# Peptides against a protein of PDB entry 5JXT: the designs that were tried, part 32

Target 1, 319 residues: chain A of PDB entry 5JXT
Amino acid sequence: SLLPKKEINVYIGMSEMQVKWYQKILEKDIDAVNGAGGKRESKTRLLNIVMQLRKCCNHPYLFEGAEPGPPYTTDEHLIYNAGKMVVLDKLLKRIQKQGSRVLIFSQMSRLLDILEDYCVFRGYKYCRIDGSTAHEDRIAAIDEYNKPGSDKFIFLLTTRAGGLGINLTTADIVILYDSDWNPQADLQAMDRAHRIGQTKQVVVYRFVTDNAIEEKVLERAAQKLRLDQLVIQQGRAQVAAKAAANKDELLSMIQHGAEKVFQTKGAFGTMAEKGSQLDDDDIDAILQAGETRTKELNARYEKLGIDDLQKFTSESAYE

## One batch from the design tools (peptide; made by RFdiffusion4, then SolubleMPNN)

Design b1_p11_2_s2 (from b1_p11_2, 6 letters changed)
Fold by OpenDDE base, seed 1:
Structure b1_p11_2_s2 (fold): chain B 319 residues (1-319), chain A 11 residues (1-11)
Amino acid sequence: as target 1 above (319 residues)
Amino acid sequence: SSETPRYLLRR
């Protein structure tokens, strides 16, 4: 029988460079961030801020003028300038040592470009699929990854491209480098490894930047997932329609952790204490803390009814 | 090494 998948949210501090860029993004639109535009603030402007903050949480080199140079190099700076890369780099060494194979999903094809350079730099053999990959090349990449005795360790995928019914049961680890606004897209990505033909325990690591916009993206995705489950169970199809965040919700999401980000000199959490020098014990501590917070997050939403889940409770984040 | 930043390199 297929074992249930284990899902762990991995909460990761920003690097010093990410904090500086996160501050810069907020400062550029400070009037919108402070709600000074009130009811007149454009929803499109707030959505743009959210997208820039999510890019920052992924990697600062997604912005013009962030990468150090010239000369521009592929070196350790590609790792230590992003908290998620620091954790990924340590986690991949452990995964490889365990004889596991890994799917890495992102919403951002430009992040996959960075991850390709990282794979080359570390000597990791990989496959790639995104939304621009031709159908024939996609089949070839899947077959190359799945072949008996494949030397491909990593498969890099955009979440939506990876969601299209493919079988990747030759991997047992899934890393969601970022999250979709639709939790069903992430579930479909996990189900590429977690399906008939899997012989191992599938483990899913969901990377979440701590004290940042990504915590609110995750909370909103968990809320939607629970609402969808209850709507299916109760046959109340009409409830699903209010899935788009309003302006006040977007503003609250942007403001989450912003004050602490402005007060921070340097990096956050374990990134401030150890930077790129995380050891195996630090990774175990991060994973254990993540497992605890994941259980707490799930327990909050499991008790909520449809009427509670329809209210974006800004307050449920302060309990 | 490159004189072009990664940001401008589209694969």
Scores: peptide ipSAE 0.475, ipTM 0.934, DockQ to the pose 0.227
Fold by OpenDDE base, seed 4:
Structure b1_p11_2_s2 (fold): chain B 319 residues (1-319), chain A 11 residues (1-11)
Amino acid sequence: as target 1 above (319 residues)
Amino acid sequence: SSETPRYLLRR
């Protein structure tokens, strides 16, 4: 029988470089971040800020002029300048040592470009699919990954491209490098490994930048997922889960952790203490803390009714 | 090594 998947949110501090770029993004639009635009602030402007902050949480090299050089190299700086890469790099070594195979999902094809360079740098054999991948190349990549005795350790996928009904049950680990606004897109991605034909325990690691916009993206996704479940259970099909964040919700998401980011001179959390020198015990601690915090997050939304789950307020989750 | 940053080298 298929074992239930284990899902763990992995809360990751920003690198010093990510903090600097996160500050720069907020400062560039400080009036919008402070809510000074009021009702006149465009939803588009706020969505753009959210998108830049999410890019920063993924990797600072998604911005022009962020990568150190010339000369531009592919080396350890590709890893230590992004908290998620530091954790990924350690986690992949563990996964490989365990004889597991891994799907890595992102919303950003541009992050997959960085992950390809990382895979080459570390000598990891990989396949890639994104939204631009031709149908034939997509089939070829899937077949190459799934073939008996495949040397392909990693499959790099955009979440939406990976969500399209494919079978990747030859992987048992799923890394969501970032989260979709729609929790169903992430579930569909997980279901590429967690389906009939899987013989191993599927483990899903969801990377979440701590003290940043991604916590609010995750909370909103968890809230929406619970709301969707309750609507189905109660037969209340008319309760349209408010699919799009309003301006106030977007502003609240942008403001989350912003003050602490502005006050921070270096990296966050474990990235401040150890930087790129995470050991196996640090990874275990991060995973254990993540498992606890995941249970707490789920427990917050499990207690809420439909009416509470329709309110995107940080306060309603603490009552 | 490249004189072109990764940001611009996108496929």
Scores: peptide ipSAE 0.472, ipTM 0.933, DockQ to the pose 0.233
Fold by OpenDDE base, seed 5:
Structure b1_p11_2_s2 (fold): chain B 319 residues (1-319), chain A 11 residues (1-11)
Amino acid sequence: as target 1 above (319 residues)
Amino acid sequence: SSETPRYLLRR
């Protein structure tokens, strides 16, 4: 029988460089962030801020002029300048040591480019699929990863491209490097490893930048997922889970942790204390704290009814 | 041969 998947949110502090870039993004649109832009501030402007903040949470090198150079080199700076990369680097060593294989999902193909550089730098053998991958190349990459005795440790995928019906049960670990706005896209990604033919316990690590926009993206995704589950369970097909955040929700998400970010001169949390020198005990502490916070988050939304969940989800029906 | 990182190829 297929074992239930274990899902753990991994809450990760920003690096010093991420804090500086996060501040810069907020400062550039400070009037919008403070809600001072009045009724004329477009939902599009707020969505753009959210997308820049999410890029920052993923990696600061997604911005022009962030990477040190010339010369542009692949080196340890690629890791220590992003909290998620620091945790990923330690976690992948553990995953490899235990004889597991890993799927890494992101929304951002440009982040997969950084992860390719990282894989080459660490000597990790990998496959890649994104939304631009030709159908034949996609089949070839899947077959190369799934072949008996494959030396490919990592599969890099965009969440939506990786979600399209493929079987990757030769991996037992899933890392969601970021989250989709649609929690069903993340579930579909997990279900590439958590499917008939899986022989191991599937573990899903969801990376979440602590004290940042991504906590609110996660909360909204968890709320929506619970609503979708209740609607299916109650047979109420008409409660299309309202997908798109309203203006006030987007503003609240942007403001989340912003004050603490402005007050911070260095890195956050474990990144301030240890930086790139996280040991195995630090990783265990992060995973344990993440497991606790994951249970608390789930327990919060499990107690809510459809009507309570609908009040927090903005109006756009999925057609 | 270390394949040239795609991130560097897009610079």
Scores: peptide ipSAE 0.133, ipTM 0.748, DockQ to the pose 0.227; fails the geometry check
Fold by OpenDDE base, seed 3:
Structure b1_p11_2_s2 (fold): chain B 319 residues (1-319), chain A 11 residues (1-11)
Amino acid sequence: as target 1 above (319 residues)
Amino acid sequence: SSETPRYLLRR
């Protein structure tokens, strides 16, 4: 029998470099961030801010001129300049030591490019599939990864490319490096490992930048997922969840944690205390805190009805 | 590693 997957949100502080770039993104469009644009503010402008903030949460080197150099080198700076990379680096060592194999999903093919350089730097053997991967190359990559005794530890996938019905049950760990706005896309990604033929407990680690826009992306995704479940359960096919956030929702998401980001003169949380020097106990603490917050998040949305779930509950953007 | 990151070379 297929065991239920274990899903854990892993809340990760920004590095000092991420904080600086996050501040810079907000400052560049401060009038839009403060809602000063009023009715004239375009939804497109707010979506662009959201996209830049999500890029920052993933890796600051997604911005032009962010990487230190010339000379440009693949070194430890690729890791310590992104909180998610610091946690990923420690987590992958543990996963490998346990004899597990891992799927890493992202929305951003350019992040997969960074992860390829990281894999080479750490000596991790990997496969890659994205939206540009030819059909034949996709088959070859899947077959090489799934081969009995495959030396490929990591599979790098874009969430959408990984959603295309492939079987990757030879992996038991799934890392969602970022989240889709549509929780069904992430579920479809998880279902590549969590499928008939899986023999291990599938564990899903969802990376979430703490005190940033990604918390609100996650909340919105959880809300949508619960709404989709209730609509199916009640047979009310007509309750189309408004798939796209409105302007006020986007603004609230952009504002979330912004004040604390502006007040911060360094990294956040465990990244401020230890940076790249996380030990196994620090990882266990992050995972345990994440498991608790995951349960709390799920419990919040389980109590809501369809009408409540159709309203974006912006709790105060400043709390 | 002294090698230029491949993700920069793809830009």
Scores: peptide ipSAE 0.348, ipTM 0.869, DockQ to the pose 0.710

Design b1_p11_2_s3 (from b1_p11_2, 5 letters changed)
Fold by OpenDDE base, seed 3:
Formats: structure tokens, sequence, C-alpha cells
Structure b1_p11_2_s3 (fold): chain B 319 residues (1-319), chain A 11 residues (1-11)
């Protein structure tokens, strides 16, 4: 029988460079961040801020002029300038030592470009599929990854491209480098490894930038997932959760952790203490803390009814 | 996939 998948949110502090860029994004649109635009504030403007903050959480080199150079070099700076890369670099070493194989999903094809450079730099053999990959090349990449004795350790996928019904049960680890606004897209990605034919325990690591917009993206996704489950159970097909956040929801998401980001000199959390020098014990502590917070998050939404789940709980943007 | 890394490997 297929074992239940284990899902762990991995909460990761921003690097010093991410903090600086996160501050710069907020400062550029400070009037919108403070809600000073009132009723005239464009939902599109807020969505643009959200998108820039999510890029920052993924990697600062997604911004023009952020990468040091020319000359542009692949080196340790590609890793230590993004908290998610620091954790990824340590996790992949463990995953490889365990004889596991890994799917890495992102919403951003440009992040997959950075992950390709990283794979080359670390000597990890990989396959890639995104939205631009031709159908024949997708088949070839899947077959190359799934073949008996494949030397391909990593499969890089955009979440939406990975959702296309492909079988990747030759991997047992899934890393969601970022989250979709639609939790069903992430589930569909996980189901590429967590499917009939899987012989191992599937483990899903969901990377979440701590004290940043990604926590609110995750909360919204968890809320939506619970709502979708309750709607199915109650046969109330009409309660389609409004898929798109309103202006107030977007503003609350942008404001989350912003004060602490402005007060922060350097990096956050374990990134401030250890930076790129995370050891095996530091990773175990991050995973254990993540497992606890994952249980707490799930327990929060399991107790809510449909009416409560339809309200975006703007808990304290200032705590 | 274009085989050229975006980043130049310093040897």
Amino acid sequence: as target 1 above (319 residues)
Amino acid sequence: SSEVPKYILRR
C-alpha cells in the first residue's frame, strides 16, 4: 500500500542580502505598504509588491543589478545570499547520502535557472521541465530520470508543468521551493512522487521564508485547502473560495513582518547566527521546529467552519 | 535547455 506522505514546512530566515532587498521593495512603495492610497490604491500595484517580495524570498538575484558582477561567477555567493539555498544545499547532501532522489518545484522558471547553475556548481546531475519545454523534450527528460540506474539525482520542475499527470515515483523526496496560491497545484506536484508505484516513504519539504510574506501565502493556501475539503464534504459546490485575495488581504500580507524587517540589521534567525555554516544539528533543529509549526498550522484550520474560513483572518500585522 | 550557465564557473 502507498504510505501517507509526510509534509514538513521548513521555515527559513532571510540572508542579509534578502533583508536589504526586502526593505528596498517596501520602501519603494511605502505609501502603498502603509495603506495611504486608500480606495484609490490599485489591486495590481499591491499584486506587484507581493510578487517582488516573493521573488526576494526565493532569491535576490531574480532582481536586475542584484547579482555581483560583471564578471558573473557561479560561486558560494549564489548559496549564502539566499536562506533557501543555504538550507537546500545542506538538505540535498543528506538526501543524496540516504540514496534518495528529489523533485524540486518552483513557481518561477527564473529560479530554476539559478538552480541549474547551482546543480552544475555542486556537480548534481539533473533533469528540467518548465512551461516552455517541448512535449518531446518533456518525455525524454522523464524517461531519462525514471530509467533504471539513472544517474539523475534532481528533477527541476515548475509546479504547473509538474502538475501535467507525469509519473516521477522514482523520486521519494519533494521540495517545494515556493508555494502556489492554489494548494491544489502543490498537491498535484506532490502526487508526481506520491502515486501508485512509489515504494518509499514520500517526504515533502515546503520552504517558507520566516517573518515574510510567504508565511501569509502559506496560511492562505492552508485556509483554502481546508475550505475546499469542507465544501466537498458538505456537497456545497457553490462555495468556491474566492481564489483571488482582496486589497485588504494583500495589504495585510505585505505588512506581515515588515516592521521587524525594517528593524533588522543583517540576516534573520539561523541565517544571522550561522549563515552558510549550518551543520547537521542546525538542519535537524530547523526540521523539528518546522514539523511543530506545521502541526500547529494544520490544527488551527481544522477547527474552523466554512464561514470562518471565508474570512481572511487578518491577525495582527504588527505583532 | 541552453547548456550555457547564466553564471560563469570560476576555475
Scores: peptide ipSAE 0.041, ipTM 0.606, DockQ to the pose 0.121
Fold by OpenDDE base, seed 4:
Structure b1_p11_2_s3 (fold): chain B 319 residues (1-319), chain A 11 residues (1-11)
Amino acid sequence: as target 1 above (319 residues)
Amino acid sequence: SSEVPKYILRR
């Protein structure tokens, strides 16, 4: 029988460079971040801020002029300048030693470009599919990854490209490098490995930047998923969660952790203490803390009714 | 898969 998938949110501190860029993004639009625009604030402006903050959480080199150079070199700076890359780098070494194979999903094809550089730099054999990959090249990449005795360790995918019904049961580990606004897109990505023909325990690691907008993206996704489940169970199809965040929800998401980010002069959490020098015990501690917070997050939304799950307020989760 | 990462090709 197919074993249930294990899902773990991995909460990761920002690097010093990410903190600097996160501050810069907030400062550039400080009036919008402070809600000074009120009812007149453009939803498009807030969505743009959200997208820049999510880029920062993924990798600062997604911004023009962020990468050190010229000369531009692929080196350890590609890793230590992004908290998610530091954790990924350690986790992939462990996964490889276990004889596992891994799918890495992102919303951002430009992040997959960075992950390709990383794979080459570490000597990891990989396949890639994104939204621009031709159909024939997609088939070839899937077949190359799934072939018996494939030397391909990593499959790099955009979440949208992974949602297209492909079978990747030759992988047993799924890394969601970032989250979709629609939790169903992430579930569809997981279901590429967690399917009939899987022989191993599928483990899903969801990377979440701690003290940043991504916590609120995750909370909103968890809330939506629970609401969708309750709506299905109760036959109340009309109670479909507002698919798009309103202005106040977006503002609350942008403001989450912003004060602490402005007060921070270095990195966050384990990234401040150890930087890129995380050991196996640090990774175990991060994974254990993540497993605990994942259980707490799920338990929070499992107790809520439909009416509470329709309210995207940070306060209603603490009452 | 491209032999060279797209990110390197942009440099």
Scores: peptide ipSAE 0.034, ipTM 0.549, DockQ to the pose 0.180
Fold by OpenDDE base, seed 2:
Formats: C-alpha cells, sequence, structure tokens
Structure b1_p11_2_s3 (fold): chain B 319 residues (1-319), chain A 11 residues (1-11)
C-alpha cells in the first residue's frame, strides 16, 4: 500500500545578500509598495514586483550584476548567498546519507541553471527537465533516472514541465524549492514520487522564505486548495475560486515583512545566527519548527468555510 | 574552486 506523503514547510531566513536585494527591489518601487499609486497603480506593476521578490527569495544571482565577478567562479558563494541553498546543501547531504533520491522542483528554469552549477560543484549526479526540454530528451532523462541502479541522485524539474504520466517513484524525497500560485501544480509535482510503485515513505519539503512574500504565496495557495476542496464537497461548482490575485491582495503580499526587511542589517533568523555554518542540529530545529508551523497553517484553513476562504483576509502588514 | 566558467558547465 502507498504510505501517505509527509509534507513539511521549511521556513528559511534570507541571507545578507538576499536582504540587500529585497530592500533594493522594494526601494525601486517604494511608492507602489506603500500603496501611493492608488487606483492608478497597474496590476502589471505589482505583479512585476511580486516576481522580483520571488526571484530574490530563490537566489540573488537571478538578477543581472548580482553574482560576484569577474572572474565568475563556482564556489561556496553560490550557496551562502541564498538561504534556500544553505538549507538545501545540508539537507541533500542528509538525504544522500540515508540512501534516498530526490526530486527538486522550481517554477524558474533559471534557478535550475544555478542548481546545475551547484550539482556539478558538489559532485551530485543529476537529470534535468524544463519547459524547453525536447520530448525525446525528457524520455531519456526519466529512463536514466529510473534505471535500476541509477547513479543519478537528483532530478531537477520545473514544476509544470513534468507532463502527464511521468513516474519518478524511484525518488522518495521531493523538494519544492518554490511554490506555484496554483497548489494543484505542486500536488502534481509531488505525485511524481507519490504514486503507485513507490515503496518508501515520500517526504515533501516545501521551502518558504520566512518574513517574505513567499509566506503569502503559500497562504494563498493553501486557501485556494481548501476552497477547491470545499467547493467540490458541497457541489458548489459555480463558486469560481478567484484564479488571479487582485491589486489589494498583491499589495498586501508585497508589504508582508517589508518593514522588518528594511530594518534588518545583515541576514534573517538562522541565517543571521549561523549563516552557512548550519549543523545537523540546526537543520533538525528548522525541520521541527517547520513541521509545527505547517500543522498550524493547515489547522487555520481547515476551520474556515467557503465564505471565509473567499475573503482574502490580509492581516495588515502593520499587525 | 573549479575555474571552469559557468557558461561551460551549463552546456
Amino acid sequence: as target 1 above (319 residues)
Amino acid sequence: SSEVPKYILRR
């Protein structure tokens, strides 16, 4: 029988470099961030800010001129300049020692490019599939990864590239490096490993940058998922889940944690305390805290009815 | 540090 998957949100502080870039993104559009643009502020402008903030949460090297160089090197700076990479680097070492194999999903093909550089730097054997990967190359990569006795440890995927019917049950760990706005896309990604033919406990780690826009992306995705479930259960198919965030929702998401980011000198949370010097106990503490916050998040949305879930309760960024 | 340029590693 297939064991139920274990899902854990892993809340990760920004590196010092991420904080600096996050500040710069907010400062560049400070009037829009403060809501001073009013009704004239374009939804497109807010969506662009959201996209830049999400890039920052993933890796600062997604921005032109962010990477140290010339000379451009692949070294430890690729890791310590992004909180998610610091946690990923420690977590992958643990996963490998356990004899597990891992799927890493992102929305951003350019992040997969960084993860390829990282895999090469660490000597991790990997496969890659994204939206540009030819059909034949996708089949070859899947077959290579799933091969009995495959030495491929990591599969790098864009969340949506995986197509219908891909079986990756030879992996037992799933890392969602970022979240889709549509929770169904992330579920479909998890279902690559959590499917008939899986013999191990599937564990899903969802990386979430703490005190940043990604918490609100996650909350919105969780809210939508619960709403979709309740609509199906109640036969209320006419309740169109608001597919797209409105301007006020986007603004609230942008404002979330912005004040604390502006006040922060250096890194956030565990990244401020330990930086790249996280040990196994620090990782265990992060995972335990993440498991607790995951349960709390789920419990919050499980209590809400359809009418409550249709209201985006922006807790004000000022509470 | 691998002195291998990143653009070569991505090929």
Scores: peptide ipSAE 0.025, ipTM 0.712, DockQ to the pose 0.264
Fold by OpenDDE base, seed 1:
Structure b1_p11_2_s3 (fold): chain B 319 residues (1-319), chain A 11 residues (1-11)
Amino acid sequence: as target 1 above (319 residues)
Amino acid sequence: SSEVPKYILRR
């Protein structure tokens, strides 16, 4: 029988460079961030801020002029300048020692480019598929990864490209480097490893930048998933249509953690304490804290009815 | 043992 998948949200502090870039993004559009435009503020402008903040949470080198150089080099700076890369680098060493194989999903093909450079730098053998990968090359990459005795450790995928019915049951670990706005896209990605033919316990690590917009993206995705489940159970198909964030919701998401970001001179959380020098005990502490917060998040939404789940609770933006 | 490069120059 297929074992139930375990899903753990991994809450990760920003690096010093991410904090500086996050501040810069907020400062560039400070009037919009402060709600000074009121009801007249463009939804498109707010969506652009959200997109830039999510890029910052993934890696600062997704911005033009952020990468150190010339000369441009792949070195340790690729890792220590992004909190998610610091945690990923330690977690992958543990996963490899366990004799596991890993799928890494992102929404951003340009993040997969950074992850390719990282894989080469660490000597990790990998496959890649994104939305631009030709059908033939996609089949070849899947077959090479799934081959008996394959030496390919990592599969890099965009969530959308990975969602298309493929079988990757030769991997037992899934890392969601970022989250889709549609929780069903992430579930479809997990189900590439968590399918008939899997012989191991599938573990899903969902990376979430702490004290940043990604917490609100996660909360909204969890809320939507619960709403979709209740709508299916109650046969109330009409309720699902209001899924697009309004302006006030987007503004609340942008403002979440912004004050603490402006007050911060260095990195956040474990990144401030140890930076790239995280040990195995620090990773265990991050995973344990993440498991606790994941249970709390799930328990919050399990008790809510349809009417409560239709209200975006803005109250959590000021905590 | 494939020597992991210390750094890689990007062109």
Scores: peptide ipSAE 0.109, ipTM 0.730, DockQ to the pose 0.055

Design b1_p11_2_s4 (from b1_p11_2, 5 letters changed)
Fold by OpenDDE base, seed 5:
Structure b1_p11_2_s4 (fold): chain B 319 residues (1-319), chain A 11 residues (1-11)
Amino acid sequence: as target 1 above (319 residues)
Amino acid sequence: SSEVPRYLLRR
């Protein structure tokens, strides 16, 4: 029988460079962030801020002028300048040592470009699929990864491209480097490894930047997922889980942790204390804290009824 | 090493 998947949210502090870029993004649109833009501030402007903040949470080198150089190199700076890369680098060593194989999902193909350079730098053999990958090349990459005795350790995928019906049960670890706005897209990604033919316990690590926009993206995704589950369970087909955040929700998400980010002169949390020098005990502590916070988050939404969940989800019906 | 930053290098 297929074992239930274990899902753990991994809460990660920003690097010093991420804090500086996060501040810069907020400062550039400070009137919008403070809600001072009045009724004229477009939902599109707030969505753009959210997307820039999510890029910052992924890697600061997604911005022009963030990467140190010239010369521009692939070196340790690619890791220590992003909290998620620091945790990923330690976690992948553990995953490899235990004889596991890993799927890494992101929403951002440009982050996969950074992850490819990282894989080359660390000597990790990988496959890649994104939304631009030709159908034939996609089949070839899947077959190369899944072949008996494959030396490919990592599969890099965009969540949506990786979600399209493929079987990757030759991996037992899934890393969601970021989250989709639709929790079903992340579930579909997990289900590439957690499917008939899997022989191992599937473990899913969801990376979440602590004290930032991504906590609110996660909360909203968890709320929506619970609502979707209750609607299916109650047979109430009409409660289309309202997908698109309203203006006030987007503003609240942008404001989350912003004050503490502005007050911070360095890195956050474990990244301030240890930086790139995280040891195995630090990783165990992060994973244990993440498991606790994951249980608390789930328990919060499990107690809510459909009506309570609907009040927090903005109005857009799925047609 | 490159004289062009990764940000501008489209793969």
Scores: peptide ipSAE 0.479, ipTM 0.935, DockQ to the pose 0.231
Fold by OpenDDE base, seed 3:
Structure b1_p11_2_s4 (fold): chain B 319 residues (1-319), chain A 11 residues (1-11)
Amino acid sequence: as target 1 above (319 residues)
Amino acid sequence: SSEVPRYLLRR
């Protein structure tokens, strides 16, 4: 029988470099961030800010001129300049030591390019599929990864490209490096490992930048997922969840944690205390805290009805 | 070459 998947949100502090770039993104469009644009503020402008903030949460090197160089080198700076990479680096060592194999999903093909550099730097053997991967190359990559005794440890996928019905049950760990706005896309990604033919307990680690826009992306995704479940359960097919955030929702998401980001001199949380020097106990603490917050998040949305779930509950953007 | 980081090749 297929065991239920274990899903854990892994809340990760920004590195010092991420904080600086996050501040810079907010400052560049400060009038929009403060809602000073009023009715004239375009939804497109807010969506652009959201996309830049999400890029920052993933890796600061997604911005032109962010990476140190020339000379451009792949070194420890690729890891310590992004909180998610610091946690990923420690987690992958543990996963490998346990004899597990891992799927890493992202929305951003450019992040997969950084993850390829990381894999090469650490000596991790990997496969890759994205939206540009030819059909034949996709089949070859899947077959190589799934081969009995495959030396490929990591499969790098864009969430949407990985969603295309492929079987990757030879992996038992799934890392969602970022989240889709549509929780169904992430579920479809998880279902590549969590499928008939899986023999292990599938564990899903969802990376979430703490005190940043990604918390609100996650909350919105959880809200949508619960709404989708209730609509199916009640047979009310007409309750189309408004798939796209409105301007006020986007503004609230942009504002979330912004004040604390502006006040922060350095990194956040465990990244401020230890940076790249995380040990196994620090990882266990992060995972345990994440498991608790995951339960709390789920419990919040389980109590809500359809009408409540249709309202974006912006609790205070400053708390 | 599979040995050169892909991100570096795009710089």
Scores: peptide ipSAE 0.287, ipTM 0.810, DockQ to the pose 0.206
Fold by OpenDDE base, seed 2:
Structure b1_p11_2_s4 (fold): chain B 319 residues (1-319), chain A 11 residues (1-11)
Amino acid sequence: as target 1 above (319 residues)
Amino acid sequence: SSEVPRYLLRR
């Protein structure tokens, strides 16, 4: 029988470089961030800020002029300049040592390009598919990855491209490097490994930048998922969960953690304490804390009814 | 090593 998947949110502090870039993004649009743009501020402007903040949470080299150089190299700086890369680098060593194989999903093809450079730098054999990958090349990559005795350790996928109809049950670990606004897209990604033919316990690690926009993206996705489940259970098909965040929700999401980011000199959390020198005990502590916070997050939404989930605009922006 | 950052190479 297929074992239930384990899902763990991995809460990760920003690197010093991410904090600096996160500050710059907020400062560039500070009037928008403070809500001073009034009724005329376009939802599009707020969406653009959210997208830049999410890029920062993924990797600072997604911005022009962020990468140190010239000369531009693929080296340890690719890892230590992004909190998610520091945790990923340690986690992949553990995953490989245990004889597991891993799917890494992102919303951003440009992040997959960074992950390719990282895979080459670490000597990890990988496959890749994204939205631009031709159908024949997708089949070839899937077949190469799924081949008995395949030496491909990592599969790099965009969440949407990896979500469609493919079987990747030869992997037992799923890393969601970032989250989709639609929780169903992430579920569909997980279901590539967590499907009939899987023989191992599937573990899903969801990377979440702590004290940043990504916590609110995660909360919104969890809220939507619970609402969708309750609507199905209660036969209330008319409660179309408003798929798109409103302006006030986007503003609240942008403001989340912004003050602490402005006050922070250097890195956040474990990244401030240990930097790139995380050991196995530090990873275990991060995973344990993540498991606890995941249970707490789920427990918050499991107790809410449809009416509560519809009204639960993030009041937590004022604490 | 490259004279061009990876940001520009991925276009």
Scores: peptide ipSAE 0.478, ipTM 0.932, DockQ to the pose 0.242
Fold by OpenDDE base, seed 4:
Structure b1_p11_2_s4 (fold): chain B 319 residues (1-319), chain A 11 residues (1-11)
Amino acid sequence: as target 1 above (319 residues)
Amino acid sequence: SSEVPRYLLRR
């Protein structure tokens, strides 16, 4: 029988470089971040800020002029300048040592380009699919990954491209490098490994930048997922889960952790203490803390009714 | 090594 998947949110501090770029993004639009635009602030402007903050949480080299050089190299700086890469690098070594195979999902094809460079740098054999991948190349990549005795350790996928009904049950680990606004897109991605034909325990690691916009993206996704479940259970099909964040929700998401980011001179959390020198015990601690915090997050939304789950307020989750 | 950053080399 298929074992239930284990899902763990992995809360990751920003690197010093990510903090600097996160500050720069907020400062560039400080009036919007402070809500000074009021009702006149465009939803598009706020969505753009959210998108830049999410890029920063993924990797600072998603911005022009962020990468150190010339000369531009592919080396350890690709890893230590992004908290998620530091954790990924350690986690992949563990996964490989365990004889597991891994799907890595992102919303950003440009992040997959960084991950390709990383895979080459570490000598990891990989396949890639994104939204631009031709149908034939997509089939070829899937077949190459799934073939008996495949040397392909990693499959790099955009979440939406990976969500399209494919079978990747030859992987048992799923890394969501970032989260979709729609929790169903992430579930569909997980279901590429977690389906009939899987013989191992599927483990899903969801990377979440701590004290940043991604916590609010995750909370909103968890809220929406619970709301969707309750609507189905109660037969209340008319309760349209408010699919799009309003301006106030977007502003609240942008403001989350912003003050602490402005006060921070270096990296966050474990990235401040150890930087790129995470050991196996640090990874275990991060995973254990993540498992606890995941249970707490789920428990917050499990207690809420439909009416509470329609309110995107940080306060309603603490009552 | 490249004189062009990966940001610009992306497909």
Scores: peptide ipSAE 0.478, ipTM 0.935, DockQ to the pose 0.238

